Peptides against a protein of PDB entry 7AE7. Designs and how they scored, part 234

Target 1, 321 residues: chain A of PDB entry 7AE7
Amino acid sequence: KVYKDLREFLEVLEQEGQLIRVKEEVNPEPDIAAAGRAAANLGKNQPAVFFEKIKGYKYSVVTNVHGSWQNHALMLGLDKNTSTKDQFYELNRRWDKFPVPPNVVKREAAPCKENVIDKDINLFEILPLYRINEQDGGFYISKASVVTADPEYPDDFNKLNVGTYRIQVKDRDRVGIQALAMHDIAVQLEKAEAENKPLPIAITIGNNPLVTFMASTPVGYNQNEYEFVGALQDGVPMDIVKSDLYDHLYVPAGSEVVLEGHIIPRVRTVEGPFGEFPGSYSGARLQCEVKIDRITHRTNPIFENLYLGIPWTEIDYLMAL

## One batch from the design tools (peptide; made by RFdiffusion4, then SolubleMPNN)

Design b2_p25_4_s2 (from b2_p25_4, 14 letters changed)
Fold by OpenDDE base, seed 2:
Parts: structure tokens; C-alpha cells; sequence
Structure b2_p25_4_s2 (fold): chain B 321 residues (1-321), chain A 25 residues (1-25)
């Protein structure tokens, strides 16, 4: 089975008994993190946890989407009881199909374009933000697929980067992003900052699970993550759509939320601390700042966020293949 | 950083999977 978006995957997880739906209103803190820990304690068959109602917010949260080998098998369209070995074998078999170019769909065909916010941007109105860890210095977006291009070669689709980065919410329309020197985004940012230019960015949330998987997978600088998604879909192209602000940035057509903006050149602001692991906090650092200029989103967008619990965390499964 | 630790844990898990695959030959 191939999934167009997060919603199709969540439906399969629920059908397979790999999703817990919480229908009662919960508090953002501590209930979301507590439920994530409870899901991790269910052993090897860790389900996703879907919160329908969050006090003080309009929209839903889902966590632990990739949080088990069963969820990982289902992501590949395999039986949930497929062995880790057989999942690895199938992943490698599909990897050899690279490249599988994505389909560019029209704006009117892309679910991520159902709603637009271009004035009075407030991230707290669109995302049910919460502290993931008790000692976090703020609210984090931990499972976004971030799209950037090479500013020297903006039309080179092979240099289009889709990556996962630590993102702290700084204000209603500002986020901090951790771009480390080893990441492709850092190469692109260095080029933009050398000319004192903004780097265009699209931060995408709530994607096809294979997009999230590939955004977390290191690939070559001249390799496009979307072409690997098509390979992992056994040769079925994924659907992408042009961003609203930038002709050279493409986002997953099915994204729940797309934050379009720019990295402000030569600006660094305090980011952190963040509990990357239980009992382990990365200290405060000066990090890049993104201005959010436009939001597009699905009706009733689902905020997909990472569960950071006791190992094996959702991160461990996202990285296992 | 989440991404660096993601990469390191992936490398460890790939190595464990390779070791399991070798034991099953």
C-alpha cells in the first residue's frame, strides 16, 4: 500500500490496532508527554497516540507515528508482523529503484493549500504547541520536513534538500532552527549569508510517513529526498506542489501544515535548552532565526510531533532502516 | 543535535541489523 498523506497512514494504523485515539479533552501539559510515555511502556507494539481535543487549542496532535517496528512495516505497506530483517531487505530492494521523480500537482489539487494565512500570523492558532520535556526552554516542532534549495543553483532539483532539524518556536511568527555544519541546509545557508541574502524555507508538518523517514535519512547533496520516497513507494511517484512564495521550492501535496518563510541572514538568537533524550539536555545556543511569512494548511490540521521517551524512542525506529 | 544523534543511532542500528543478517547466513 502507498500513502498519499499522514491521514491515510493514520487510518491504516487504527485499522491494524497501532493507533490509540484519545477522544476526551486533554491538557497539553503534562498529558501529551505522559501518554507518549505510557505508549512507550506498552512494549514492542508501541502505537501512535492521536489526541482529538486539546484544551486551549482548536486542532489535534498525533505522536509516536513511527514509534514501533509494526508501524515501520505498515509504513512500507507490509504486514505489521514483518520481521525487521525482511523490512530491511525490502527497503534495500526498493532503494535500488532510485531515482523515482515526483509528480508536480496543481495548487488546486494539493490538500496543503485548502487554507491560507498571510496576515497576523500566529503559530499558536494553527499548532497545538506544548513542551515535550519538562525542562525544555520552549515549544518545539520536532518532526518537520524542512525544504530548502541551493541559492546558487535554485532551479537544480537535485540540490533541493528535505531535512529534519530542531525547531524552537520563538514568537507568533518566528522559529529558531538548528542548522549544523554537517547538514546540507548549512551549506545552502552559508552561500546565502555570504551575500547577506535571506534563505527561502518551507517547514512542512504532518507528511506522508515516507517523507518524514527520508527527511531524517542522510543522502548526498545532489540527491533529492522526494526521488527516494518514490523508490520506497516501490516506484510510485509521490505528489509535490510548488510553494506559494517561491517558484523553486516544492512541498508534499498532502502536508497538514506548511510554514513558508526565510532564514534571516547573519542573525543568531538564543535557542534551547531542549531534552533531546530523557535526562539529556542540549544547552542554550545561538541559532538561526526564521521569519514565517505565509502558512498554508489542511482543514482541521493534525500536528504531528515527535515522542521523546525512554529508548526505543520514535527517533530510533525512524533511523533503524 | 537531534539530526546528528538520529544519524548516529541509525548507523548503530544498521550495524546491528547487518550483524543479525550475517548470523542468519
Amino acid sequence: as target 1 above (321 residues)
Amino acid sequence: AIAAEIAERRARLRKELEEVAEKLK
Scores: peptide ipSAE 0.014, ipTM 0.410, DockQ to the pose 0.015
Fold by OpenDDE base, seed 5:
Structure b2_p25_4_s2 (fold): chain B 321 residues (1-321), chain A 25 residues (1-25)
Amino acid sequence: as target 1 above (321 residues)
Amino acid sequence: AIAAEIAERRARLRKELEEVAEKLK
């Protein structure tokens, strides 16, 4: 099976018994993390956890979407009981199908464009933000697929980068982003900052699970992650749509939320700490700052966020292969 | 540091995968 969006995947997870639905109202803290840990204690067949109602927020959260080998098998459209060896074999077989170019859909056909916010931006109205770990220095968006381009070659689709980065919410319309020197985004940012220009960015949340997987998978600077998604869909192209603010940025057509904005050139602000691992916090550091200029989102957007807690954490599965 | 931890986690996961694959033989 191929998935158009997160919602189609969540439906399959639920049908396969790989999603727990929490229907009662929960507190953002500590209940989300506590319920995630409780689900992780179910053993190797860890389900996704879907929180329908969060106190103080309008919308839902889902965690641990990639948090098991069963979920990973289902992401590949395989039987949930497919061995990890067979999953690896199938992943490699499909990888060789690269490139599979995406379909560019019209704006009117893209679910991520259902709603627009271009003034009075407040991330807290769209995302049920919470601390993933009790000692986190703030609220994190930890499972976003971040789209950037080479500012010198904006029309080179092969240099379009879709990556996963640690993102801390700093204000209603500002986020900190960890752009490490080893990331393709850092190369692109360096070029923009050399000219004291903003770097255009689209932070996409709640995607087709293969987009999230590929955004967490290192590829070559001249390789497009969307073309790998098509390969991992066994040759079925994924759907992308042009961003609203930038002609050279394309986002997944089915994204739950798209934060469009720019990295502010030559600005660094305190980010962290973040509990990346149980009992291990990355220290506070000076990191890049993004101004959010526009939001597009699906009606009743689902906030997909990373489950962190008891090993195996979701990041372990996302980065395993 | 994070890249090294990621690499170490990948290595652990691969090892567990190999152990599971051997148990299924």
Scores: peptide ipSAE 0.014, ipTM 0.325, DockQ to the pose 0.016; fails the geometry check
Fold by OpenDDE base, seed 4:
Structure b2_p25_4_s2 (fold): chain B 321 residues (1-321), chain A 25 residues (1-25)
Amino acid sequence: as target 1 above (321 residues)
Amino acid sequence: AIAAEIAERRARLRKELEEVAEKLK
């Protein structure tokens, strides 16, 4: 099985008994984090948790999508009971199919383009934001696939980067992003900042599960994560679409929400603290600031966010390989 | 620091997975 989007994957998770649907209205805090902890404590077959109704918000949240070996097997389109060994062998077999170039679809064929917000941007109207940990310094978007390009080589598709970064919401139309020196985005930002130019960015939320997996997997600077997604789909290309603001940025066609904007050059603002582990917070640091200039989203967008807690959590499964 | 911690966690998790894969042999 190959998935076009998050929704097709959630349907399979539900059919396979790997998704808990919470139909009653919940409080954003502490109920989302509490239910995520409860799901993580169910043993080795931890389900995704889908919250249909969140007090004060219009849209849904899903957590723990990658939170078990069963979910990981299903992501690869395997039987949910496939051993971790067999999953690893299959992953390696498919990895050797790289590169599998993506299909560029027309704007009209991309579900992420169903709705557009280009004025009076308010992230709180689109994303049911909550604190993941009690001591977090704010609201985090922890499972986004962030798209950037090399500003010196914007037309080189091999230098298009899709990565996962810690993102703190700062205002209605602003987010902080943690770009570490070892990340490809930091190399690209350094080039833009040398010329005092903005770095174009697309922050994509709620993707095909293999996109999220590859965005969390280190690859070479001259290797495109979308071409690995096609390899991991056993040679089936994924669908991408051109961003609305930038001709050189491509996003997954099926993304639930796409935040298009720019990293403000030479600006640093306080980001954190964030509870990366129970009882361990990364200190507050000066990090990059992104202005959001345009949002595209599916009708009734699902906010996919990472469950964080005591290992083994979703982050552990995403980073295990 | 976080990158090092992520890398260390990945290395530990890979090792645990390898150990599990060996025990399943």
Scores: peptide ipSAE 0.015, ipTM 0.388, DockQ to the pose 0.017
Fold by OpenDDE base, seed 3:
Structure b2_p25_4_s2 (fold): chain B 321 residues (1-321), chain A 25 residues (1-25)
Amino acid sequence: as target 1 above (321 residues)
Amino acid sequence: AIAAEIAERRARLRKELEEVAEKLK
């Protein structure tokens, strides 16, 4: 089984008993985090949790999508009871199919382009933002696949980077991003900042689960994560589309939300604290700032966000293989 | 910090999986 988008995967999770649907209106705090903790406490078979209605917001949230070995097996299109060993062997077998180039679809064929916001940008109108941890210094987008390119080689598709980074909402149209020196985005940002130029960025939310998996998986600087997604789909290409602002950035065609903008050169602002691990808060640090210039989104977009709680957390499964 | 700790956890899990795979040979 191959999934085109998050929605097809959520349907399979629900069919397999790996998704809990919360139909009653919840408070963004503390109910989302409390329900995530409750789901994590169900043991080894942790379901995704889908919140249909959130007080003060228009759209839905899903958490813990990758939160179990069963969900991970289903992501690979395997039986949910496939052993971790067999999942690993199958992952490695498919990895050898790299590269599988993606299909570039037309803008009109991409679900992520159904709606456009290019003025009066307000992230709170599109994303049901909440504190993931009780003592977080703000609202975080913790499961985005962030697309950037090498500013010296913008037309080199192999240098297109799709990564997962800690993102704090700073204003209606601004986010802080943690670009650590060990990440490919930091190399690209250094090149842009050397010339005092903005780095183009697309922050994509609610993707094909293999995109999220690959964005959380370190690959070579000259390797494209989308070509690995095709490999992990057993040779079936994924669908990508050009960003609206940048001809050299491609986003997943099925993304629920795409935030397009730029990293402001040589600007650092206070970000954090964030509860990266249970009982462990990273201190406040000076981090990069992104200006959001355009949003595209599916109708009734689903905000996929990371559940952080007691290990094994969703992060542990995303990074386990 | 997250990425480094996750990478360390991943490396430990891979090592445990390799050790289990060797014991099952």
Scores: peptide ipSAE 0.015, ipTM 0.471, DockQ to the pose 0.015

Design b2_p25_4_s3 (from b2_p25_4, 11 letters changed)
Fold by OpenDDE base, seed 5:
Structure b2_p25_4_s3 (fold): chain B 321 residues (1-321), chain A 25 residues (1-25)
Amino acid sequence: as target 1 above (321 residues)
Amino acid sequence: SIAEEIEERKKKLEEIKKEVEEKLK
């Protein structure tokens, strides 16, 4: 099975008993975290948790999408009970199919383009934001696939980077992003900042699960994550679409939400704290700031966010592969 | 201070969140 988007994957998770649907209205704090922990306590077969109704918000939340080996097996289109050994074998076999170039679809064919917001941007109107941990310094978007390009080689598709970064909401139309020196985005930002230019960015939320997986998987600077997604789909290309603001940025066609904007050059603002691990908080630090200039989104967009719980977090599964 | 900036931002964002909630009532 190959998935076009998050929604197709969630359908399969539900059919396979790997998704809990919460239909009653919940308080974003503390109910989302509490329900996630409760689901985690059901055993090793931790399901995704889909919250249909969030008090104070219009749209839904899903968490723990990658939160088990069963979910990882299903992500690869395998039987949910496929052993970790066999999953690794299949992953490695498919990895050798790289590169599998994506299909570039027309704007009209891309679900992520169903709705556009280009003025009076307010992230809280689109995303049901909540504190993941009680002591977090703010609201985080923790499972986004962030798209950037090399400003010196904008037309080199191999240098297009899709990565996962810690993103803190700072204002209605601003987010902080943790771009560490070891990240490909930091190389690209350095080039832009050397000329005091903004770095174009697209922050994509709610993707094909293999996009999220590859965004969390280190690859070479000259390797495109979308071409690995095609490989991991056993040779089936994924669908991408050109961003609205930038000719050289491509986003997953099926993204639930796309935040298009720019990293402000040579600006650093306080970011954090964030509880990356249970009982452990990263301190506050000066980090990059992104201005959101345009949003595109699917109708009734689903906010996919990271689950953090005990004993294993979703990030542990994303990094273990 | 960094702590003051964090708290001021938290208050601001809570106000924004409340405004959005009020629009849905």
Scores: peptide ipSAE 0.484, ipTM 0.924, DockQ to the pose 0.831
Fold by OpenDDE base, seed 2:
Structure b2_p25_4_s3 (fold): chain B 321 residues (1-321), chain A 25 residues (1-25)
Amino acid sequence: as target 1 above (321 residues)
Amino acid sequence: SIAEEIEERKKKLEEIKKEVEEKLK
């Protein structure tokens, strides 16, 4: 099975008994994190947790989407009981199909374009933001697929980067992004900052689970993550659409939320702390700042966010394959 | 200080969050 978006995957998870639906209104803190930890304690077959109602917010949250080997099997369209060995075998077999170019769909065919916000932007109106850890320096978007291009070669699709980065909310329309030197985004940012130019960026939230997987998987600078998604879909192309602000940035057609904007050149602001693991905080540092200029989103967008808990975090599963 | 800046930001964001909550009532 191939998934067009997060919603199709969540439906399968629910059908397979790998999703818990919380129908009662919850407090963003501490209930979301607490429920995630409780779900993780149910054993090796950790389900996703879908919160339908969050106090103080309009929309829903889902966490722990990639939080088990069963969920990984289902992500690949395999039986949920497929062994880790067989999952690796199938992953490797499909990897050899690279590249599988994506389909570029029209704007009117892309669910991520159902709604537009281009004035009075407030992230809190669109995302049910919460602190993952009690001591976090703020609210984090921890499971976004971030799209950037090489500013010297903006039309080179092979240099289009889709990556996962630590993103802290800084204001209604601003986020901090941790762009480490080892990341492809850092190379692209360096080129933009050398000319004191903004770096175009699209931060996509709530994607096809294979997009999220590939955004967390290191690939070559001249390799496009979307072409690997098609390979991992056993040769079925994924659907992408042009961003509204930038002709050279493409986002998943089925994204729940797309934050379009730019990294402000040569500006660094305090970011952190963030508890990457229980009891372990990455210290506060000066990091890049993104101005959000436009939001597109599906009707009733689902905020997919990372689960961080003991003993295994969701990131452990994302990086294990 | 960095610590003061973090706390000021936290306060600001909590105020924004509260404003959004009030709009939903």
Scores: peptide ipSAE 0.441, ipTM 0.909, DockQ to the pose 0.881
Fold by OpenDDE base, seed 3:
Structure b2_p25_4_s3 (fold): chain B 321 residues (1-321), chain A 25 residues (1-25)
Amino acid sequence: as target 1 above (321 residues)
Amino acid sequence: SIAEEIEERKKKLEEIKKEVEEKLK
């Protein structure tokens, strides 16, 4: 089984009893976090939690999509009861199929292009933003697949990076991004900043679960995460589409939301704190800032965000494979 | 201070959130 987008995966999760649908209107705080914790307490078979109605927002939230071994099995198109050992075996087998080049689809064929916002951008109108933890310094987008390229080699598809980074909302059209020196994005940013140039960026939200998985998986600087997604789909290429603002950036065709913009060169602003683990907060630091210049999104976009509840965080599963 | 800046930002963003909520009513 291969998934074109998040929605197809959520359908399978629901069919397999690995998704709880909350139909009643919830308050973003504290209900999302509380419901996530309640779901996590159901034991080893932690379901995703899909909130259909969020008070004060138009659109839905889903969390804990990767929050169990069952969900990981299903992500790989395996039986939900596939052992962790067999999941690793299959993952490794498929990994050797790299590279599987993606299909570049036309703009008209890409669901992420259904709607466009290019003026009066307000992230709060598109994303049901909430504080994940009570002590968070603000609202975070914690499960985005961020697309950047090497500014020295913009046309080298092998250097296109899709990574997951902590993103704090700073304003209606501004986000802070944590680009640590160990991340490929930091290398690319350094090159751009050396010339005092903006770094083009596409922040994609609500993707094919294997895209999210690969964005959270370290690969070589000269390896494209999309080509690994194809490998992990057992040789079936994923669909990507050119970004609207940049010819050299490609995004998943099925993304729920795409935030296109640029990292402002040589600007650092306060970011944080954020509770990466329950009861543990990273300190506030000066981090780079992104200006959002354009948004494309599916009709009724689903905001996929990270679950950070106990006993196991979603990060634990994403990093375990 | 950094703490003051964080709190000011929090306040600003809560106001933005409220504005969006009010538009949906």
Scores: peptide ipSAE 0.436, ipTM 0.908, DockQ to the pose 0.902
Fold by OpenDDE base, seed 4:
Structure b2_p25_4_s3 (fold): chain B 321 residues (1-321), chain A 25 residues (1-25)
Amino acid sequence: as target 1 above (321 residues)
Amino acid sequence: SIAEEIEERKKKLEEIKKEVEEKLK
């Protein structure tokens, strides 16, 4: 089975008993994190947790989407009880199908374009933001697929990068992004900053689960993550759509929320701390800042965010393969 | 200081969050 978007995957997770739906209104803090930990305590078959109603917010949250081997099997369109060995075998078999170019769909066919906000942008109106850990320095978007291009080769689709980076909310229309030297985005940013130019960026939230997986999987600088998604879909192309602000940036057609903007050149602001592991925090550092210029989103957008808990974090499953 | 900047930002974001909550009432 191939999934067009997060919603199709969540439906399958629910059908397979791998999603808990919380229908009662919850407090963002501490109830989201607490419920995630409670779900993790159910054993090896950790379900996703979907919060329908969040106090003080209009929209929903889902966590722990990739938080088990069962969920990982289902992501690959396999039986939920497929062994880790067989999942690995199938992943490797499909990996060899690279490249599978994506389909570029029309704007009218892309669910991520259903709604547009281009003035008075406030991230808190679209995303039910919460602290994952009690000591976090702020609200984080921890499971976004971030799209950037090489500013010297903007039309080279092979250099289009889709990566996962730690993103802290800084203001209504500002986020900090952790772009480390080992990340492809850092190479692209260096080129932009050499000319004191903004780096175009699209931060996508709530995607096809294979997009999120590939965004968290290191690939070569001249390899496109979308072409790997098609390979992992056993040769079925994924659907992408052109961003509204930039001709050279493409986003998943089914994204729940797309934040379009730019990294401000040669500006660094305080980012962190963030609890990457229970009881351990990465220190505060000076990091890049993004101005959000436009938001597109599906009607009733779902905020997919990372679950961090004991004994295993969702990151462990995203990086285990 | 970095600590002061973090605390000032936290206060600002809590105010923004409250404004959004009030608009939904």
Scores: peptide ipSAE 0.474, ipTM 0.922, DockQ to the pose 0.813

